Peptides against a protein of PDB entry 3V4L. Designs and how they scored, part 315

Target 1, 386 residues: chain A of PDB entry 3V4L
Amino acid sequence: GQPLAKDKVALLIGNMSYWEHPKLKAPLVDVYELTNLLRQLDFKVVSLLDLTEYEMCNAVDEFLLLLDKGVYGLLYYAGHGYENFGNSFMVPVDAPNPYRSENCLCVQNILKLMQEKETGLNVFLLDMCRKRNDYDDTIPILDALKVTANIVFGYATCQGAEAFEIQHSGLANGIFMKFLKDRLLEDKKITVLLDEVAEDMGKCHLTKGRQALEIRSSLSEKRALTDPVQGAPCSAEALVRNLQWAKAHELPESMCLKFQCGVHIQLGFAAEFSNVMIIYTSIVHKPPEIIMCDAYVTDFPLDLDIDPKHANKGTPEETGSYLVSKDLPKHCLYTRLSSLQKLKEHLIFTVCLSYQYSGLEDTVEEKQEVNVGKPLIAKLDMHRGL

## One batch from the design tools (peptide; made by RFdiffusion4, then SolubleMPNN)

Design b2_p29_4_s4 (from b2_p29_4, 16 letters changed)
Fold by OpenDDE base, seed 5:
Structure b2_p29_4_s4 (fold): chain B 386 residues (1-386), chain A 29 residues (1-29)
Amino acid sequence: as target 1 above (386 residues)
Amino acid sequence: DKVAKSLLTSPGQIVYDEELGKYVYKDPL
């Protein structure tokens, strides 16, 4: 019979905004496009940008809690990384310079933990640098992976090579994602699909001799990313996974705020990633006696580390949002919340209306507090251990 | 009941589809 997945779960991590290392750009587009493709494949997808060591550990731990017998798990990482003595490490955004294994996540440890879950398929995709770190002499003693695990892992770079990004135009994919996206929806065994991606990369003049897809697999079964999810959640665990996924992607409802002066503001919310939300405000009604009015958002929770200079922009692009800007209403003020994983409490903020009456020089201000609960990833309370 | 925390998040509105008896992502587009 056709293989069935008990469920399909994916964690995508894109690290770009490193503190002590060169900033990357490709992970933004790559995580976004891969998220949309995996959703078409009925994956429950977490997409996270710019995670610290602690946040990455929590993200992986909570992903591993979703893995169970017959579940399909996919983990994707795009960012800095290294490989020493056959052990690969993912580098968090807060990693020191130089970083060591103690500041990084060991891929082989995660693969071991994924294997212990008796999953129907484990896919681990690494779009990272695999250069040796000469500042780390640690040799992790890892137990050998059991040969019986349905593990597939792909590296977009070979050992000792730096990741190559195509920086030609403002929103370019990484090279791996450029070829992966063209094939990802094909009904093929995942190893065959990845071998075809590796061949396409090897034929490309941009990638030939610079980047190679290395595939390692213990997958004996014919498993594909297209394999259907087993029907209605028959188990309490499957219902819990569905409810948790649902809770972690719930956007706040759009609100119509009414001010005492008779101005009406539309407040809207859009998700760019699981930890990245855009707030937008627009004036939908203005009394004729009000000649000018501006609506801005302020007083955000300190945990979000929002610089007011980057809030209330006239375009989504000025906030650093390039992917969802086509889908947003025009003529708004836009604010990008890029660290929703840090939110401990409800997202409470102030909408401030500044306005002027005809024939008065003085600007009047009205304020309204808005509580939108815990948006997106903030519902999972990743920081409850601090 | 240890509701395992699930990190599974997608950008989008999730609505409960009463006919499907499941939460579905509505693309807001």
Scores: peptide ipSAE 0.008, ipTM 0.335, DockQ to the pose 0.015; fails the geometry check
Fold by OpenDDE base, seed 3:
Structure b2_p29_4_s4 (fold): chain B 386 residues (1-386), chain A 29 residues (1-29)
Amino acid sequence: as target 1 above (386 residues)
Amino acid sequence: DKVAKSLLTSPGQIVYDEELGKYVYKDPL
């Protein structure tokens, strides 16, 4: 029969906003587009931007909780990285300069843990630099991996920041994602699909002699990303896994706020990533005697590091949200929360209505506090221990 | 029920669909 996945789970990490290293741009678009494609393939996708070492460790741990016997696991990483002695290291945004293995996540350690889960397929897509780090002479003593015939590595060679900046005009994919996205939905063995992506990269004049896809695989079976998920969860463990994923992706409900002046505000929420949410406000009712009114969001938890200069914008793009703007309602004020992993408590904030009556020069303000609980990834408490 | 394919619509309630045996995004519209 056709191979069945018990479930399909993906963790996508895009690191861009490095503290001590060159900032990247491509991971934003690449993680977003790959998330949408993998969702069309019935993957449970956790998508995370700009993680510290501690946050990356917790994201991997939460991903491993979603894995079980016969589950397909996919890890995608876009960011800085290196390869020493055949070990691949993902560089967190808080990594020092120079970074070392002690500041980074070893992909082969994650693979070991995935093998302990008896996964049906392990796919690693690593869109990072593969140069040796000459500042790290540490040879990781990795335990011998189990002999499993279900591993696929796709390594993208990065030329550094220049490879991500090829399109000066707007948001562009990284080179690897540009070719991967065109084939990812094809019903082919994953190694055949990646080989076709490698051929397409090799034919392109932009990538020829600059970037090549390397494929390493032990995959003996015909497994595809298109393989159907097994029907209804037959086990308590499968139900727990589904609940854990659902918990990490639950948006707050839209709220209708009523002010004493008779203005009604719609407060809505949209997910850009598992750790990135857009808040939007709209005036849904205004008394005729009120000539002007605006609804601002303010007083966010300090853990979110919200710059007021990027809050309450007339467009999603002015908040730094360029990907989801087509799916958002129009004529709102928009605020982007880009670090939901940092939220220790409930998301409590103030909605401030500023308004003016006809024939009065003075503006009036009314405020309402809103508690939306823990949105999205904030429900996983990725800061447990800080 | 149109399963909202996008996390982008609010309120995206993830609801367990008993018929599908999976969590789905319900558009509350």
Scores: peptide ipSAE 0.000, ipTM 0.350, DockQ to the pose 0.013
Fold by OpenDDE base, seed 1:
Structure b2_p29_4_s4 (fold): chain B 386 residues (1-386), chain A 29 residues (1-29)
Amino acid sequence: as target 1 above (386 residues)
Amino acid sequence: DKVAKSLLTSPGQIVYDEELGKYVYKDPL
């Protein structure tokens, strides 16, 4: 019969906004598009941008809590990285220059932990450089991996090579994701699918002789990303997993605020990623005696590092949100919260209405405090222990 | 001040579908 997955879980990490390293662009689009494709494949997807070392460790720990016997686990990473002694290292955004293994996450350590969960399939998609880091001489003592015959690595590039971004004037995929996305929904053994992606990359004049997909696999079974999830959750652990994932993706409910002047504001929320939310405000009712009014959001928790210069924009694009703008209401003010993993407390902020009456020169302000609880990934308390 | 909860589901909300007995993504309308 067709193999069944007990469940399907994916962690996608895209690091772009490095502190001490060159900034990237492709991970934004690549994580977003891969998230949408894996959702169509019935994956529970956690999608995270711009993680520190500590935040990446916690994201992996939370991902491992979603894994169990016969669950399909997929880890995607796009960002800076290196390979020393056959070990792949993912570089966090706060990594020093030069970085070392002590500042980075070892993929083979994550694989060991996934094997301890008795997973049905382990897929690693690594869109990073695989050059040796000459500043790191550390030989990680890795324990012997179990022979599980269910491991697949897709490396966006060959050993010792770089992964490339296509510099276009707009948002573009990385080279690997550009070819992967066209085939990811195909009902094929994952190693066959990746081999076809490798052929497509090899035929492309842009990638030929510059970047080639490398596949490493022990996969003995015909496992596909299209394999159906086994029906109703048959264990308490499966119920807990479903609840934990759902908590990490629950948006605040949209609300209507009523001000004393008779103005009504719609406050809404949209998820771009598991750690990225857009707040939008719109005027839904204005008394005729009010000639002008605007609704600003302010007084965010300091942990979110919200620059007021990037808040309350007339378009989603002015906040740096280019991917979900088509799905947002028009004629709002938009604010992007890009670091929800940092939120230790409830998201409390102020909605400030500024307005002017006909025949009065003075601007009037009214304020309302809003508490939306812990949105999205902030419900997982990824900072428990600091 | 009466905050009225909107019946408008935010775009891309995960909602529990009681008929399906599972959490589902609602596509933004």
Scores: peptide ipSAE 0.008, ipTM 0.368, DockQ to the pose 0.012
Fold by OpenDDE base, seed 4:
Structure b2_p29_4_s4 (fold): chain B 386 residues (1-386), chain A 29 residues (1-29)
Amino acid sequence: as target 1 above (386 residues)
Amino acid sequence: DKVAKSLLTSPGQIVYDEELGKYVYKDPL
């Protein structure tokens, strides 16, 4: 019969906004597009942008809690990275310059932990540079990996090569994701699918002789990302896994705020990523005596590092949200909350209504505090220990 | 009719689908 997955779980990490390293752009689009494709494949997807070392460790730990016997695990990483002694290191955004193994996450350590979960399939898709880090002479004593015939590595580059971004004036995929996305939904053994992606990269004039996909696999079974999830989660473990994933992806409910002046505001929430939420406000009712009114969001928790200059924009794109803008309500003010993983407390903020009456020159303000609890990934408390 | 459930990553809520016994992204549109 066709192999069945007990469940399918993916962790996608895109690091772009490095503190001490060159900023990247492709991971934004790549994580987003891959998230959409994996969701169509019935994966439970956690998608995270711009993680510190500590936040990456916690994201991996939470991902490992979603893994169990016969579960398909997929880890995607896009960002800076290196390969020393056959070990792949993912570089967090807070990594020092130069970074070392102690500042980075070792993919082979994650693989070891995934093997302890008796997973049905382990897929690593690594869209990072694979150069040696000459500043890290540490030979990690990795414990011997178990011999499991269920591992697939897709490296966006060959060993010792760089991953390239296509420099466009706009948002564009990385080279790997550009070819991966066209095939990812195909009902093929994952190693065959990746081999076809490697062929497509090799035929492209932009990538030919510059970037080549490397596939490493022990996969003895015909397993595909299209493999159906085994029917309704009858196990307590599968229910717990579903609840844990949902807890990390629950949006706040949309609210209708009523101001004393008779203005009604719709407050809505959208997930761009598991750690990125857009707040939008719209005027749903305005008394005719009010000639102008705007609903601003302000007084965010300091842990979110919200720059007021990027808040309350007339378009999602002006907030830095280019991907979900088509699915957002129009004619709102938009605020993008990145870094929800840093949120220690409940998300409490102020909705400030600024309005003007006909025949009065003075602007009036009314304010309402809003508590939306812990949205999305903030429910996992990924900051616990800072 | 293959209803391609385009799991649009719209600002949809992840809701528990009791019939499917799984959390699904529900487009609010």
Scores: peptide ipSAE 0.000, ipTM 0.323, DockQ to the pose 0.014; fails the geometry check

Design b2_p29_5_s1 (from b2_p29_5, 10 letters changed)
Fold by OpenDDE base, seed 3:
Structure b2_p29_5_s1 (fold): chain B 386 residues (1-386), chain A 29 residues (1-29)
Amino acid sequence: as target 1 above (386 residues)
Amino acid sequence: VEFKVVVKEPVDPNLPIPDNEEFKDLVPM
């Protein structure tokens, strides 16, 4: 019969806003597009941008809690990285310069932990450089991997080579994602799909002799990303997994705020990623005696590092949100919360209504505090241990 | 369209960023 997945879970990490390293752009687009494609494939996707070492470790631990016997696990990483002695290291955004293995996540350690979960398929898609880090002579003593015959690595580049993004004047994919996205929905064995992506990349004149996809596989079975999820979760463990994932993707409900002046504001929420949310405010009712009226959000938790200069923008793009702007209501003020993993407490903030009456020069302000609980990934309490 | 290259390596702060015009469009991931 066709192979069945018990469930399908993906962790996508895109690191771009490095503290001590060159900033990237493609991971934003690549994680977003891959998230949308994997959701069409019935994956439970956790998508995270700009993680510290500690946050990456916690994201991997939460991903491993979603894994179990016969579950398909997919890890995608786009960011800085290196390969020493056949071990792949993902570089967190807070990594020092130079970074070492002690500052980075070893992919082969994650693979070991995935094998302990008795997963049905383990897919690693590593969109990072694979040059040697000459500042790190540490040979990691890794335990021997189990012979599970269910492992697939897709490396965006060859050993000792760089991976590339195309920096147009706008948003662009990394080279690997540019070709992967065109094939990802095909009902093919995952190794055959990646071979076709490698052939398509090999036809690209830009990457010829610079970047080539490398596939490493022990996959003995015909497994595809299109393989159907086994019907209704009959196990208590599958129910717990579904509830855990659902909690990590629950948006706050839209609110209608009423001010004393008779203005009504709609407060809405949109997910860009599992750790990135857009807040938008719109005036839904204004008394005729009020000539000007704006609804600002302010007084955010300090843990979110919100720059007021990037809050309350007339467009999503002015907040740095280019991907979800088409799905957002028009004529709002927009604020992007990009670090929801840092939220320890409930998301409490102030909605400030600034307005002017006809024939008065003075502006009036009214304020309401809003508590929306823990949105999205903040429900996982990834800080339980600091 | 001017493309800027950003290298995904531990930049030796003493290595000149190769201003290689042919790579303007490709930024190392």
Scores: peptide ipSAE 0.064, ipTM 0.534, DockQ to the pose 0.181; fails the geometry check
Fold by OpenDDE base, seed 4:
Structure b2_p29_5_s1 (fold): chain B 386 residues (1-386), chain A 29 residues (1-29)
Amino acid sequence: as target 1 above (386 residues)
Amino acid sequence: VEFKVVVKEPVDPNLPIPDNEEFKDLVPM
């Protein structure tokens, strides 16, 4: 019969905004597009941008809590990375220059922990460089891996080689994701799918002799990303997993705020990623005596590091939100919260209504405090232990 | 459309940038 997944869970990490290293662009688009594809494949997807070492560790720990016997686990990483002694290291955004293994996440350690969960399939998609880091001579003492015959690595590049992104004036995919996305929905054994992606990448004149997909697998069964999830979540563990994932993806409810002047504001929320939320405000009712009226969001928690100059934009794109802008209401003011994993408390902020009456030159302000609890990934408290 | 390809590696500031004009648009990731 066709293999069945007990469930399907993916962690996608895209690191771009490095502190001490060159900034990237492709991971934004790559994580977003892969999220949408994996959702069509009935994956529970956690998508995270710009994680510190500590936040990456916590993201992996929370991902491992979603894994169980017969669950399909997929880890995607796009960012800086290296490979020493056959161990792949993902570089956090706060990694020093030079970085070392103590500043990075070892993929083989994550694989060990996934094998302890008795997963049905372990897929690693590593869209990073695989050159040796000459500043790190640390040989990780890895425990012997279990013989599970359910492991697939898709490396964006060969051992000792570089991975590439395509820089345009706009948003573009990394080279790996450019080819992966065209095949990811195919009902094929995952190793066959990746081999076809490797062939497509090999036909590209841009990558020929520079970047080639490497597949490393121990996969004894015909498992595909298209494999159906086994039935209704009848186990207590499946219910807990569903609740944990749902909790990490719960948006605040849309609010209608009423001001004393008779203006009504719609306050809405949209997820770009599991740690990135767009807040939008719109005037839904305005008395005719009010000629000008704007609804600003202000007084965000200091742990989110929201620059007011980047808040309350007339377009999603002016906030840096290019991907979800099509699905957002038009004619709003938009604010992008890009680091919800840093949120220690409830998301409390002020909605400030600035308005002017007909025949008065003075602007009037009314303010309402809004508490939306912990939105999205902030419910996991990924900052706990700092 | 000149596709600038960007690498995924920290540039060693001591590695001579290869003067190959065809690669000026490759940034290491």
Scores: peptide ipSAE 0.044, ipTM 0.538, DockQ to the pose 0.105; fails the geometry check
Fold by OpenDDE base, seed 5:
Structure b2_p29_5_s1 (fold): chain B 386 residues (1-386), chain A 29 residues (1-29)
Amino acid sequence: as target 1 above (386 residues)
Amino acid sequence: VEFKVVVKEPVDPNLPIPDNEEFKDLVPM
């Protein structure tokens, strides 16, 4: 019969906004497009941008809590990385220069922990460089991996080589994701699918002799990303997994705020990623005696590190949100919260209405405090691991 | 907007970016 997955879970990490290293662009698009494709494949997807070492460790720990016997686990990483002694290291955004293994996440350690969960399939998609880091001679003493015959690595590049993104004017994929996305929905054994992606990438004149996809697999069974999830979650563990994933994806409800002047504001929320939310405000009713009226959001928690210069923009694109802008209401003010994993408390902020009456030169302000609880990934309390 | 090629190595910030015009659009991730 066709293999069945007990469930399907994916963690996608895209690191771009490095502190001490050159900034990337492709991880934004690559994580977004891969999230949408894996959701069409019935994966529970957690998508995270710009994680510190501590935040990456906690994201992996939360991902491992979603894994169990016969579950398909997929880890995707796009960002800086290196490979020493056959161990792959993912570089966090706060990594020092030079970085070492002590500042990075070892993929083989994650694989060991996934093998302890008795997963049905382990897929690693590593869109990172595989060059040696000569500043780190540490050989990780890894315990011997179990022979589980269910592991697939798709490396964006071969050993000792670089992976590349395309820096055209606009949003572009990395080279690996450019070819992976066209085949990811095919009902094929995952190693056959990746081999076809390798053939397609091998025809690319840009990367010829510079980047080649490497497939490392022990997969003995005919498993595909298209394999159906075993029907209704009858186990307590499957219910817990569904609830935990749902918590990480709950948006605040849209609100209608009413001010004393008689202005009504619609306040709305949209998810770009599991840790990135857009807030939008629109004037839905204005009394005729009010000539000018704007609704700003302010007084955000300090943990979110929100620059007021990037808040309350006339377009989603001016906030740095290019991917979800088509799906947002028009004629709003937009604010992008890009670090929801840092939120320790409830998201409390102020909606400030600035308005002017006909025949008065002075602007009037009214304020309302809004508490939306813990949105999206902030419900997992990733910071509690201290 | 000229986008600089970003190499994934612990790049010595003093290493000259290879001047190969055909790859200006390829950034090492």
Scores: peptide ipSAE 0.046, ipTM 0.539, DockQ to the pose 0.190; fails the geometry check
Fold by OpenDDE base, seed 2:
Structure b2_p29_5_s1 (fold): chain B 386 residues (1-386), chain A 29 residues (1-29)
Amino acid sequence: as target 1 above (386 residues)
Amino acid sequence: VEFKVVVKEPVDPNLPIPDNEEFKDLVPM
């Protein structure tokens, strides 16, 4: 019969806004596009941008809580990385220069923990460099991996080589994702699918002799990313997993605010990623005696590190949101919250209405406080040690 | 040198990357 997954869970991490290292661009697009493709494959996707070491550890731990016997687990990482002694290290955005293994996440440690969950399939897609880090002489003493015959690694590049992004003037995919996205929905054994991606990449004149896909697999079964999820979640564990994932993806409800002057504002929310949300405001009713009227959001929690210069923009693109702008309502003011994983408390902020009456020169302000609880990934309390 | 990344016009990520543009700006990840 066709293999069945008990469930499908993916963690996607894209690190680009490095503090002490070159900034990347491709991880933004790659995580977004891969999220949309994996959702079409019935994956529960957690998509996270720009994580610190601590936040990456917590993201992995929360991902491991979503794994269970016969579940398909997929980890994607795009960002800086290295490989020492056959161990792959993902570099967090706060990593020092130079970074070492103590500042990074070892993929083989994550694999060990995934094997303890008795998963049905373990897929790692590593869109990072595999060069040796000469500043790190640490040999990780890893425990011997179990022989589970269900592991697949897709490395964007060969051992000891670099992975590349294309820094055009606009947003573009990394080289690996450019070819992966075209085949990801195919009903093929995952190792066959990745082999076809490797052939497509190998035909590209740009990557020839610079980057080549490497596949490592112990996968003995004919498993595909297209494999159907086994029926309604009948186990208590599957219900808990579904609830935990749903909590991490719950948006605040859109609300209509009414001000004393008779102005009505629509406040809305959109998810760009599991840790990135856009707030938008629009004037839905204005009395005729009010000639000018603007609705600003302000007084955000300090933990979110919101620059007021990037808040309340006339376009999503001016906030740094280029991917979801097509799905957003027009003629709003937009604010992008890019660090929801840092939110310790409820998201409380002020909506400030600034307006002017006909024949009065003075601007009037009215304010309302809004509490939207913990949006998206902030419900997982990723800033807390487990 | 503040590299002001002047985000030029967002190229639609669904636009086929033109095969023939010399990818001058391959950056290691």
Scores: peptide ipSAE 0.115, ipTM 0.490, DockQ to the pose 0.166

